# Peptides against a protein of PDB entry 3MAZ, part 8

Target 1, 99 residues: chain A of PDB entry 3MAZ
Amino acid sequence: VLNPMPACFYTVSRKEATEMLQKNPSLGNMILRPGSDSRNYSITIRQEIDIPRIKHYKVMSVGQNYTIELEKPVTLPNLFSVIDYFVKETRGNLRPFIC
Target 2, 99 residues: chain A of PDB entry 3MAZ as posed
Amino acid sequence: VLNPMPACFYTVSRKEATEMLQKNPSLGNMILRPGSDSRNYSITIRQEIDIPRIKHYKVMSVGQNYTIELEKPVTLPNLFSVIDYFVKETRGNLRPFIA

## One batch from the design tools (peptide; made by RFdiffusion4, then SolubleMPNN)

Design b1_p10_2_s3 (from b1_p10_2, 6 letters changed)
Fold by OpenDDE base, seed 3:
Structure b1_p10_2_s3 (fold): chain B 99 residues (1-99), chain A 10 residues (1-10)
Amino acid sequence: as target 1 above (99 residues)
Amino acid sequence: SLVAPPESSE
């Protein structure tokens, strides 16, 4: 059945997302969560390339698209594409957190 | 070497 939101979406705070990723790293290392403003979201990741590192990204709703706030912003058509971008950009290192 | 996108804010 069609899911309106990506599987790694959770209605959690920045702090809670960080704790989830730290507690169960084997379940994935990327979470999509509500942003501080309506219709906006945030991505929290935990990479362990050299040492564990937590990072957060702002995903802004712009019209019918979504823009990831980076040095050079990336605009995508939907939240599923946003998740796909993070997976592909890291060559599979980032994986959606599935609990 | 793995690469991650540049960080932003919540």
Scores: peptide ipSAE 0.055, ipTM 0.729, DockQ to the pose 0.704
Fold by OpenDDE base, seed 1:
Structure b1_p10_2_s3 (fold): chain B 99 residues (1-99), chain A 10 residues (1-10)
Amino acid sequence: as target 1 above (99 residues)
Amino acid sequence: SLVAPPESSE
């Protein structure tokens, strides 16, 4: 039994996440999914600023927090904050995939 | 900006 997770969390693979975003772009362009290791996650996004681009980011569980692996890592207290970061950092360009 | 190292392998 999983504790409450962000609405855009789906137990899907990297490939499945990519297919979901490509098939229904109107539902959002960001998915949170399980990582390869327990307690770690990955964010898959599909931005269409110039051309469609798929990117994957690691969200590592560190103690009681989560660190988004970026050039300049960002550490946040929970997964909801992680999603919020991606939304705010892109000024709304990224939106959680809701189906 | 979301500048990241090589994309995740996960």
Scores: peptide ipSAE 0.102, ipTM 0.742, DockQ to the pose 0.222; fails the geometry check
Fold by OpenDDE base, seed 4:
Structure b1_p10_2_s3 (fold): chain B 99 residues (1-99), chain A 10 residues (1-10)
Amino acid sequence: as target 1 above (99 residues)
Amino acid sequence: SLVAPPESSE
Protein backbone atom coordinates (compact mmCIF):
# COMPACT_ATOMS: atom_id res chain seq x y z
CA VAL B 1 0.00 0.00 0.00
CA LEU B 2 1.34 3.39 -1.02
CA ASN B 3 0.31 6.37 1.04
CA PRO B 4 -0.67 9.53 -0.82
CA MET B 5 1.61 12.54 -0.85
CA PRO B 6 0.75 15.95 0.57
CA ALA B 7 -1.16 18.19 -1.82
CA CYS B 8 1.81 20.56 -2.06
CA PHE B 9 4.14 17.85 -3.31
CA TYR B 10 5.38 18.32 -6.86
CA THR B 11 8.06 16.48 -8.79
CA VAL B 12 9.96 19.66 -9.56
CA SER B 13 13.47 20.96 -9.17
CA ARG B 14 14.60 23.67 -6.77
CA LYS B 15 14.51 26.16 -9.62
CA GLU B 16 11.06 25.13 -10.80
CA ALA B 17 9.66 25.29 -7.29
CA THR B 18 11.00 28.80 -6.88
CA GLU B 19 9.40 29.87 -10.14
CA MET B 20 6.07 28.32 -9.19
CA LEU B 21 5.95 30.20 -5.91
CA GLN B 22 6.98 33.47 -7.52
CA LYS B 23 4.46 33.20 -10.35
CA ASN B 24 1.38 32.42 -8.26
CA PRO B 25 1.90 33.54 -4.67
CA SER B 26 -1.86 33.54 -4.06
CA LEU B 27 -1.90 29.74 -4.37
CA GLY B 28 0.42 29.25 -1.41
CA ASN B 29 4.05 29.70 -0.49
CA MET B 30 5.30 26.22 0.39
CA ILE B 31 6.25 23.32 -1.87
CA LEU B 32 7.45 19.82 -1.05
CA ARG B 33 9.72 18.33 -3.70
CA PRO B 34 12.10 15.42 -4.25
CA GLY B 35 15.47 15.71 -2.61
CA SER B 36 18.84 14.95 -4.13
CA ASP B 37 18.59 11.36 -2.89
CA SER B 38 15.79 8.85 -3.15
CA ARG B 39 13.44 8.85 -0.15
CA ASN B 40 14.59 12.32 0.86
CA TYR B 41 12.73 15.54 0.20
CA SER B 42 13.11 19.29 0.29
CA ILE B 43 10.78 22.09 1.29
CA THR B 44 10.90 25.35 -0.62
CA ILE B 45 9.16 28.39 0.84
CA ARG B 46 8.62 31.98 -0.21
CA GLN B 47 7.79 34.38 2.60
CA GLU B 48 6.95 38.05 2.20
CA ILE B 49 7.19 39.26 5.77
CA ASP B 50 9.51 42.14 4.96
CA ILE B 51 10.81 41.31 1.50
CA PRO B 52 10.33 38.21 -0.63
CA ARG B 53 12.64 35.49 0.63
CA ILE B 54 13.16 32.01 -0.76
CA LYS B 55 14.38 29.34 1.63
CA HIS B 56 14.95 25.61 1.37
CA TYR B 57 14.89 22.87 3.98
CA LYS B 58 16.05 19.28 3.89
CA VAL B 59 13.60 16.61 4.95
CA MET B 60 15.52 13.42 5.58
CA SER B 61 13.98 9.99 5.71
CA VAL B 62 15.14 8.32 8.91
CA GLY B 63 13.71 4.90 9.47
CA GLN B 64 9.94 5.23 9.45
CA ASN B 65 10.10 8.95 10.25
CA TYR B 66 11.26 12.20 8.70
CA THR B 67 13.66 14.73 10.15
CA ILE B 68 13.56 18.38 9.15
CA GLU B 69 17.11 19.65 9.04
CA LEU B 70 16.86 22.71 11.26
CA GLU B 71 19.20 24.20 13.81
CA LYS B 72 17.20 22.10 16.22
CA PRO B 73 16.09 19.11 14.14
CA VAL B 74 12.46 18.05 14.28
CA THR B 75 11.44 14.45 13.71
CA LEU B 76 7.92 13.64 12.56
CA PRO B 77 6.09 10.44 11.59
CA ASN B 78 5.12 11.37 8.02
CA LEU B 79 5.25 14.04 5.34
CA PHE B 80 1.80 15.33 6.20
CA SER B 81 3.08 16.10 9.67
CA VAL B 82 6.06 17.88 8.14
CA ILE B 83 3.76 20.20 6.23
CA ASP B 84 1.60 20.69 9.30
CA TYR B 85 4.67 21.60 11.33
CA PHE B 86 5.62 24.42 8.99
CA VAL B 87 2.07 25.74 8.95
CA LYS B 88 1.65 25.69 12.72
CA GLU B 89 5.16 26.88 13.52
CA THR B 90 4.56 30.00 11.44
CA ARG B 91 1.01 30.45 12.74
CA GLY B 92 -0.40 30.06 9.25
CA ASN B 93 2.06 32.31 7.47
CA LEU B 94 3.21 29.34 5.44
CA ARG B 95 0.51 27.68 3.36
CA PRO B 96 0.85 24.67 1.05
CA PHE B 97 0.95 25.59 -2.62
CA ILE B 98 -2.16 24.19 -4.27
CA CYS B 99 -2.66 24.36 -8.03
CA SER A 1 7.39 32.63 15.24
CA LEU A 2 5.95 34.08 12.04
CA VAL A 3 9.38 33.73 10.49
CA ALA A 4 10.41 30.28 9.37
CA PRO A 5 13.53 28.73 10.90
CA PRO A 6 16.90 29.26 9.22
CA GLU A 7 17.20 27.41 5.95
CA SER A 8 19.44 24.48 5.19
CA SER A 9 21.24 23.61 1.99
CA GLU A 10 19.29 21.91 -0.81
Scores: peptide ipSAE 0.048, ipTM 0.694, DockQ to the pose 0.659
Fold by OpenDDE base, seed 2:
Order: C-alpha cells, then structure tokens, then sequence
Structure b1_p10_2_s3 (fold): chain B 99 residues (1-99), chain A 10 residues (1-10)
C-alpha cells in the first residue's frame, strides 16, 4: 500500500501525461507520474507563456528525499514539497492537474 | 513575470 500521494499524481506514461494536459488545460498544467526507474518520478508540465511548451523533469529518490534534476538540483523531503516547489518557482503559473 | 524552470530529460 502506497503512502498518500499528491493529487496530481497519475500512473500514466510520458505520452499519456502530455495528452492529458493538452486535452484539458483548464484542469491544470502539471502532473506527477512514475519514472522509468523504480522509486523515481517525473514531472510533466505544459506552459503557455508564449506558445504551448511541454517539458519533463526527473524527480530522483535519494535516500529519504527527492532531488529534482535541474541545472541547479533541488532536494526536498517529500513529493508534496516537490509539487509546491514547481508552483512557487513559477509564481503560480504551474498548477497541479486535477482530473 | 512568469518563470519556467529549466527542463530535464525523462
């Protein structure tokens, strides 16, 4: 049994995530999904600042923390914090996809 | 202004 996960977590592939975000942009533009490796995750976002852009990020499980693979890596204590980071970093532009 | 975090491959 899995511990509580962020509301925007879905057991979907990269492709499915992209389709979800494109189909219903009003429901949010960020999803958390399983990564290619066990215990790792990926974040898929769709921003429309200038033109629609899909981007993906690796969220690596490191010990009891999670590291977002960025130019300057960010390590956080849990997945909820990871979601919060993306929301804050984009000043609210990114919002968890709630299906 | 809106900020977009630098992406990664996965």
Amino acid sequence: as target 1 above (99 residues)
Amino acid sequence: SLVAPPESSE
Scores: peptide ipSAE 0.052, ipTM 0.714, DockQ to the pose 0.778

Design b1_p10_2_s4 (from b1_p10_2, 6 letters changed)
Fold by OpenDDE base, seed 4:
Structure b1_p10_2_s4 (fold): chain B 99 residues (1-99), chain A 10 residues (1-10)
Amino acid sequence: as target 1 above (99 residues)
Amino acid sequence: SLVAAPESSE
């Protein structure tokens, strides 16, 4: 049984994700997308704390879990938790892009 | 804060 993907998941490239976030910032500022490897993902964000900044994070599939490639890596049980982590860590500054 | 590992081409 496969669970659905998070609402902010889109089958887009790094470039496309960046363009989506820039074009419609009111819809959110975080996108989950496929990584270069089949079972890995990437997260693209656009934060406007001081100036608009685009950043990319690797989400690596490790067994049945996922590891966010941060300075201090975080391992979580599913992609929904990954999205939740980004939201909570930024105290709501990051919001999933809902098209 | 969220500090990524070295950037990847992915």
Scores: peptide ipSAE 0.189, ipTM 0.793, DockQ to the pose 0.174
Fold by OpenDDE base, seed 1:
Structure b1_p10_2_s4 (fold): chain B 99 residues (1-99), chain A 10 residues (1-10)
Amino acid sequence: as target 1 above (99 residues)
Amino acid sequence: SLVAAPESSE
């Protein structure tokens, strides 16, 4: 059984995610996508603070939780919380990409 | 604040 995924989750590659964000910046600037390994994910963002910048972050599955690979790692109970973290941490600068 | 961390290779 496949559990519900965040609305900004897309089964796309790193390259495809980058192209999606560049093509339609008005739809959001954050995408959750499959990682290179099963049960792991990646977050691709495109921020336009000074100039457009693309960055990718690893979201590692650890037991029943997920750890965002930051300088100071953050562990959360589910992928919805992961998306919420990115939104709150940036005070709304990051918004889920919604097609 | 802004998200700051080393970028992933995935």
Scores: peptide ipSAE 0.187, ipTM 0.795, DockQ to the pose 0.394
Fold by OpenDDE base, seed 3:
Structure b1_p10_2_s4 (fold): chain B 99 residues (1-99), chain A 10 residues (1-10)
Amino acid sequence: as target 1 above (99 residues)
Amino acid sequence: SLVAAPESSE
């Protein structure tokens, strides 16, 4: 069975992701994209708490799970859980970019 | 709430 990718997944570069988020902030502020290495991904976010801030996180494929490279790493079973983590951890401040 | 490790280079 083929599992679909999260709705905020786009085959874009770091630069393109940044431009997408800056151009249409009303569509969301979080994008999942391919990492520099196969089977790895990156999350690009644009938070506007005080001023707009762009940040990138590594999502490493480890076995059958994924580890978000945070100060204290978090390992989750799938990419959907990864997106959910970012949403919940920020109490909804981060929302998947839906174009 | 989100405390990141050194920002990704990817």
Scores: peptide ipSAE 0.187, ipTM 0.802, DockQ to the pose 0.250
Fold by OpenDDE base, seed 2:
Structure b1_p10_2_s4 (fold): chain B 99 residues (1-99), chain A 10 residues (1-10)
Amino acid sequence: as target 1 above (99 residues)
Amino acid sequence: SLVAAPESSE
């Protein structure tokens, strides 16, 4: 049983996420995936500002919220908000991978 | 602004 998840959530590994983004960049460049620990997640992105760059971020479950492990951590109420943050923060540069 | 932070190994 799994509660509703963002469209870009996939039960894939870091490696698989990277491969997905590299294989079909036109489908988006951001994937939410399970983290190493239960209830935690990771986000894998592939930006092509200058050259293709793959980066991974931690999304930690904190109580009923989620904290994105950034230089200045951002805490949000749900995973949908987490995805929204990445999209808005980059002004659309990051787009959820829809396969 | 852009996403900026030390990336994780998870």
Scores: peptide ipSAE 0.185, ipTM 0.798, DockQ to the pose 0.371

Design b1_p10_4_s1 (from b1_p10_4, 5 letters changed)
Fold by OpenDDE base, seed 2:
Structure b1_p10_4_s1 (fold): chain B 99 residues (1-99), chain A 10 residues (1-10)
Amino acid sequence: as target 1 above (99 residues)
Amino acid sequence: MKEAPEGNKF
């Protein structure tokens, strides 16, 4: 069947996402999760370039698109593109968490 | 590798 959500989407809390990434870093380091609003989402990442760092981003539904709340906001047409953006921007360092 | 983009993280 066709999955309408990115593979790294999990219905988990911020804390749960953090724990997932910390517990199994070999499975990936990026999770998409529900935001405070049903139409919004959050991205949780765990990068360990110098030291492990957990960061969270807001992905806001704007019309039919999604805006990642960055210093320089980025608007994309769908959640798959959001995940792709993070992967590409980090040259593959960020990878969707797949379990 | 490259760090994730900066933003108003919460």
Scores: peptide ipSAE 0.361, ipTM 0.843, DockQ to the pose 0.666
Fold by OpenDDE base, seed 3:
Structure b1_p10_4_s1 (fold): chain B 99 residues (1-99), chain A 10 residues (1-10)
Amino acid sequence: as target 1 above (99 residues)
Amino acid sequence: MKEAPEGNKF
């Protein structure tokens, strides 16, 4: 059976996502979660470069694509590509949280 | 490593 959502997708709140990443950093540092609107999502990350930093990104559904709300917005065809974007842009530092 | 892209929400 095909899973239509990335493995790091969890139906959790911003707070819960933060707690998950803090509690088990060895499992990954990136979570995809539902947004306030049914067609939108959010990404929560926890990067440890100098010190632990929690950041949140808005992923907006636009037509058949998704736009990550960045300083320079990026539009991608699906949520798997969104996850891949974060992994590639950080050269593997960001990894999907898998529990 | 490389930091995540800018434009995050707080």
Scores: peptide ipSAE 0.341, ipTM 0.835, DockQ to the pose 0.655
Fold by OpenDDE base, seed 4:
Formats: sequence, structure tokens, C-alpha cells
Structure b1_p10_4_s1 (fold): chain B 99 residues (1-99), chain A 10 residues (1-10)
Amino acid sequence: as target 1 above (99 residues)
Amino acid sequence: MKEAPEGNKF
């Protein structure tokens, strides 16, 4: 049993996440999903600023924290904070995908 | 090259 997870977390593959975001853009444009290795995750987003773009980010479990693999890595205390970071940094452009 | 949320602001 998993501990409480963000509402936009789904046990889906990279491909499935992409399809979910493409099929129902009104439900949000950001999904958190399992990474290839246990305890690691990935963020898949679909932004439409100019043209539709699918991007993926690695969220690495480091101790009790999580590090978002960016040009300048960001370490946060939990996955909820990771989601919040993406929302705030994009001033709301990114929104968690909620079915 | 890694992406960054800063480049996706409104």
C-alpha cells in the first residue's frame, strides 16, 4: 500500500500518461507517474504555449526528499511539494491532471 | 539538455 500520493499520481507508463493528457486536456496537463526504478518518479506535462509539447522530468528519491532533475536541480521534502513547485513556477500554466 | 519550468511561465 502506498502512502498518500498527489491526486495527479497514476500508475501508468510514459506512453499512457501522454495519451491521457492528449485525450482530456481540460482535466489538467501534468501527471506524476512511477519511474523506471522503485522510489523514483517521473513528471509528464503537456503544454500548449505555442504548440503542443510533451516533456518529461525525472524526480529522484534522495533520502527522505525528492530532487527534480533540472538544469539547476531542486530538492523538496515530498511529492506534494514537487507538484506545487511546477504549478508555482509556471504561474498556474501547469495544473495536475485530475480524472 | 534538461528542461526547466522557468521557460514555461506565462
Scores: peptide ipSAE 0.083, ipTM 0.700, DockQ to the pose 0.112
Fold by OpenDDE base, seed 1:
Structure b1_p10_4_s1 (fold): chain B 99 residues (1-99), chain A 10 residues (1-10)
Amino acid sequence: as target 1 above (99 residues)
Amino acid sequence: MKEAPEGNKF
């Protein structure tokens, strides 16, 4: 079966994503969700390094690529690469939320 | 609140 979206993608709001991550931290700490504008997305993460911290990132559709809105923007070819980027850059600290 | 623009994920 073809899966066009990453497994951690859920059609949820910012609030719902936050609640999901808080309720079941063992299932992962990163969610991809619809953005406020069409064809854009947002990433919600919950890291517990010192204290629990929730952060949100914009993933903007630019042409056929996606740009993660960071201090130094990162452009990638697809959403799977976006998820991979967050996992690799944190050396596994961030893991896609799978339920 | 707005999405975070920082790149530090640690």
Scores: peptide ipSAE 0.125, ipTM 0.727, DockQ to the pose 0.126

Design b1_p10_4_s2 (from b1_p10_4, 5 letters changed)
Fold by OpenDDE base, seed 5:
Structure b1_p10_4_s2 (fold): chain B 99 residues (1-99), chain A 10 residues (1-10)
Amino acid sequence: as target 1 above (99 residues)
Amino acid sequence: MKEAPEGNEF
């Protein structure tokens, strides 16, 4: 099995990603999708801390790495690490959406 | 559980 992209990567729009997460929350709450630019991506999440909240993050290609556009930017070596970052930072609350 | 890190939404 060749998996060049994280399992939660889908070629969907911002709106579609939101709908996917809302329709099947049991499958996960984080999606990686194409960004508006060729080498960039976006992360869409749906967290239910107090109430369901949809958030979108930019994942920018920088050299051979990727930078998550956070208030405190984080640079990681690959997209798998980007997904791992979100999972770890939320202690498992965020889980990749696996359809 | 912990909220996702704060980021610039778009």
Scores: peptide ipSAE 0.440, ipTM 0.895, DockQ to the pose 0.705
Fold by OpenDDE base, seed 3:
Structure b1_p10_4_s2 (fold): chain B 99 residues (1-99), chain A 10 residues (1-10)
Amino acid sequence: as target 1 above (99 residues)
Amino acid sequence: MKEAPEGNEF
């Protein structure tokens, strides 16, 4: 059976996502979660470059695509591409949280 | 290494 959602998608709140990333950093540092609207999502990350930093991004469903709310917005065709974008842009520093 | 892209965090 094909999974239509990325492996790092969890039906958790902002708080829960933060706790998951803090508790098990070895499992990854990026979570996709549901937004307030059924068609929107949020990304929570925990990067350890100088010190641990938690950040949250808004992913908006726009037509058949998704737009990441960045300083310079990026539009991608699906949620898998959204995850891939974060991985590639950080050259692998961001990795999907898999438990 | 490389920091995540600058976003309109909320």
Scores: peptide ipSAE 0.425, ipTM 0.891, DockQ to the pose 0.651
Fold by OpenDDE base, seed 4:
Structure b1_p10_4_s2 (fold): chain B 99 residues (1-99), chain A 10 residues (1-10)
Amino acid sequence: as target 1 above (99 residues)
Amino acid sequence: MKEAPEGNEF
């Protein structure tokens, strides 16, 4: 049985995620999606602080934790925490995309 | 408003 996933998780490609965020910005601006390998994921965001910027981050499964690939890597216990990290770090500017 | 974390984007 697959463990529960964050509400902003969608089985979509990088391109599809980008399109989703662009078409419905009112629904949120952050998507969690499958990575190229099983157990790894990617985060796609569309932030509009000055101009719209699409960015993609690697979320690597390391043991039972997850490491966000950043200049200063952050390791968290689960994917919910990964989403929470992005929300908190941006003071709520990033919000999970919820259809 | 604060930008998303920097670095290692792919």
Scores: peptide ipSAE 0.440, ipTM 0.894, DockQ to the pose 0.649
Fold by OpenDDE base, seed 1:
Structure b1_p10_4_s2 (fold): chain B 99 residues (1-99), chain A 10 residues (1-10)
Amino acid sequence: as target 1 above (99 residues)
Amino acid sequence: MKEAPEGNEF
């Protein structure tokens, strides 16, 4: 079966995403969700390094690519690459939430 | 463990 979206994509709100991550941290700590606009998305993460920290990122659709709104913006070809970026940059500390 | 990339929280 063709899956056009990353497994950690859920049609949930910011609040719902936060609750999901808090309730079941063993399932992962990163969620991709719909953004405010049709072709944009948001990522919610929950890292527990020193203390639990919830963060939200904007993933903007730009042409055929996606740009993660970071201090130093990163542009990638698809949403799968966006998820991969967060996983790799944190050396695996961030993992897609799978339920 | 490495912290997530620096970015704006929206």
Scores: peptide ipSAE 0.429, ipTM 0.892, DockQ to the pose 0.697; fails the geometry check

Design b1_p10_4_s3 (from b1_p10_4, 6 letters changed)
Fold by OpenDDE base, seed 1:
Structure b1_p10_4_s3 (fold): chain B 99 residues (1-99), chain A 10 residues (1-10)
Amino acid sequence: as target 1 above (99 residues)
Amino acid sequence: MKAAPEGNEF
């Protein structure tokens, strides 16, 4: 039984996540999805600054925390904090995809 | 609007 997950978590592939974000941009632009390994995750975003850009991030389970693989990695205590990080870091430009 | 953090899945 899974613990509660962020609302933008979907059991979808990299490709499916991209298609979801492209098809319904009004619903949000950030998806959390299963990673390639157990207990790891990926985040897919579609950000429209100049042109629409799709990016993917690794969220690695490290002990009881999660590390977002960035140029400067960020470690957070749970997946909700991971989503919050992306929202805050972009001053609300990134929003969880709510289907 | 602020761009997403630097980094990628690759």
Scores: peptide ipSAE 0.442, ipTM 0.896, DockQ to the pose 0.719
Fold by OpenDDE base, seed 3:
Structure b1_p10_4_s3 (fold): chain B 99 residues (1-99), chain A 10 residues (1-10)
Amino acid sequence: as target 1 above (99 residues)
Amino acid sequence: MKAAPEGNEF
């Protein structure tokens, strides 16, 4: 059975996630969504530093953990930790999208 | 502010 998901998880497509973040940036700038395969996920972000930039990341199930597909991959124990990683790594600039 | 980590779904 599936445990509770992070608050920024939505069953949306890549395109829809992008549109959500663009439409209401005040609600947050990070969405967790289903991946192309079962038990995998994707992260969509919209950072506004110099200009708005959309990025998408793969979050792959590896055993009982999750690996974020980065230049230097990061493996974490659960999806909550994945969200936490993005928040901490950007010193709070990335925030989960809550509507 | 600090940019997101390097990586891409593409």
Scores: peptide ipSAE 0.441, ipTM 0.896, DockQ to the pose 0.732
Fold by OpenDDE base, seed 5:
Structure b1_p10_4_s3 (fold): chain B 99 residues (1-99), chain A 10 residues (1-10)
Amino acid sequence: as target 1 above (99 residues)
Amino acid sequence: MKAAPEGNEF
């Protein structure tokens, strides 16, 4: 029995995540995936402002929280909040990939 | 629309 994870979480590699986002952009443009280390994750996005740009972010488990490794780090209580952060920060331009 | 936060796994 697994605890709930964000709907855009998929057990995929960096390359697979990129392919998913490129193949079906209408389904969303943000994926949460396993990181290289246990309890850590990565977020892959495909944002199309001027041209399509793929970016990857590290989400590090720190104690009971998660820190998004950004130019200015952000620490949040859970993965749902991490996804929400990206959605709100981009005013809805980033949307979780749902298939 | 606003660009995603700066930072990358690269």
Scores: peptide ipSAE 0.437, ipTM 0.894, DockQ to the pose 0.741
Fold by OpenDDE base, seed 2:
Structure b1_p10_4_s3 (fold): chain B 99 residues (1-99), chain A 10 residues (1-10)
Amino acid sequence: as target 1 above (99 residues)
Amino acid sequence: MKAAPEGNEF
């Protein structure tokens, strides 16, 4: 089946995403969700390295690409690449939340 | 493991 969005995409709010990650950490720790704008998105993560830390990132649509709002911005061709970036950058510590 | 990239929507 053709899947146009990453498996960890959910039409949830910032708060809901946080709750999902806190409630079922075994299912993953990263969620992609709608941003404030129709074509923008946000990533919510919950990493437990020393203590649980919730962070939110903006994923802005720029032309045909997406830019992750980081201290050092990263531009990628699609949302799947965005998810992949977070997984690889954290050496697998971040995993897409699969409910 | 490694901490997530620096930056936050806040």
Scores: peptide ipSAE 0.441, ipTM 0.895, DockQ to the pose 0.759

Design b1_p10_4_s4 (from b1_p10_4, 5 letters changed)
Fold by OpenDDE base, seed 3:
Structure b1_p10_4_s4 (fold): chain B 99 residues (1-99), chain A 10 residues (1-10)
Amino acid sequence: as target 1 above (99 residues)
Amino acid sequence: MKEAPDGNVF
């Protein structure tokens, strides 16, 4: 049984997440969703700096932690920290999608 | 840094 999940977690597909972000950009631009494998997740973001851009990130469960698949991987203790990482790194540009 | 980190997965 999973403990409480971040507010921007939704049991949606990559396609659905993209559509959600495109349809209601005012609600946020970052979604956490289930990955292809159990205990793994994916982050879908939609930034509108110059033009709308969709990106996806893989979040792998490693031991009791989570690793964001980046050129230089980042390992964090929980999914809440993963969300905080994206918010912090973009200085607030990325915000969790809240319905 | 304004743009999200690099390392996108397509």
Scores: peptide ipSAE 0.054, ipTM 0.723, DockQ to the pose 0.697
Fold by OpenDDE base, seed 2:
Structure b1_p10_4_s4 (fold): chain B 99 residues (1-99), chain A 10 residues (1-10)
Amino acid sequence: as target 1 above (99 residues)
Amino acid sequence: MKEAPDGNVF
């Protein structure tokens, strides 16, 4: 099966993504969604380490790659790698939202 | 586990 997008990609707004994560935290805590521009994306996360914290990250299409807008930006070859980055950097605390 | 990286955009 050809899967061009990560399983946690949903065509939802920032607000909708936040609501999804809040409503069903057992399904995961990370959503990939369309960005403000057609070829860009955003990631919304909800971590509950101390208190629930919602964060949003820009994932900018740059040539053939994607750059995550972090304090120290990270460039990766595809959106699957972007998801993998967040999972690995949080040692598995971030998990793709799958419903 | 670890907190997500800094770079939150609002």
Scores: peptide ipSAE 0.323, ipTM 0.853, DockQ to the pose 0.750
Fold by OpenDDE base, seed 5:
Structure b1_p10_4_s4 (fold): chain B 99 residues (1-99), chain A 10 residues (1-10)
Amino acid sequence: as target 1 above (99 residues)
Amino acid sequence: MKEAPDGNVF
């Protein structure tokens, strides 16, 4: 069975993703989008802990896995796991943007 | 409520 892309995946630019998150924060605060290179992706988040903060992460395709570009890189088996990582790591503060 | 991990790209 072919796995679909995560529900928060959109074929949008960095700018567009930022606008989406700012416009409808109630729909979620995390978007997965195409990276600048084929088979790579980027994640854009908007957290409002103290003040609104936009951040972008690189998700690099490495073999059959994906590595999140962090101070301490994390490698996961698929994009669903990448989304789950951000949700769990923030104890649910980050939620996939569902439009 | 916890901040996302460090290492974002600008």
Scores: peptide ipSAE 0.300, ipTM 0.843, DockQ to the pose 0.712
Fold by OpenDDE base, seed 4:
Structure b1_p10_4_s4 (fold): chain B 99 residues (1-99), chain A 10 residues (1-10)
Amino acid sequence: as target 1 above (99 residues)
Amino acid sequence: MKEAPDGNVF
C-alpha cells in the first residue's frame, strides 16, 4: 500500500498555491505541489512575520531521498520529513495548509 | 518567529 502524501500536498500550480495561501492564511501557510518534472515537487510558503512574503522551494527526488534546494541543500528520506523540516526550522511558524 | 531558510526559487 502506498503511503499517503503529506496533508498539505495539492495538485496545484504555483499561482494557485499562492492564491490559496493568501486567501485563507488561517488554514496554514505551506503547500507542497508538483514540480515541473515528474517525481519532483515544490514548496510554496507565505510567511507573515513583518510583511507577507511568498517563497518557493524546489524539492528534488534524488534516489530514494528528497533534496530541498537551499543555499546549503538538505536531503531527507521522504516528503513528510520535508514538511517537518520547514515546520521545525521555523519553530512552528510554518504550518501545513489544510483545506 | 523565525524566517524560513534562504533559497527562494523561481
Scores: peptide ipSAE 0.288, ipTM 0.842, DockQ to the pose 0.732

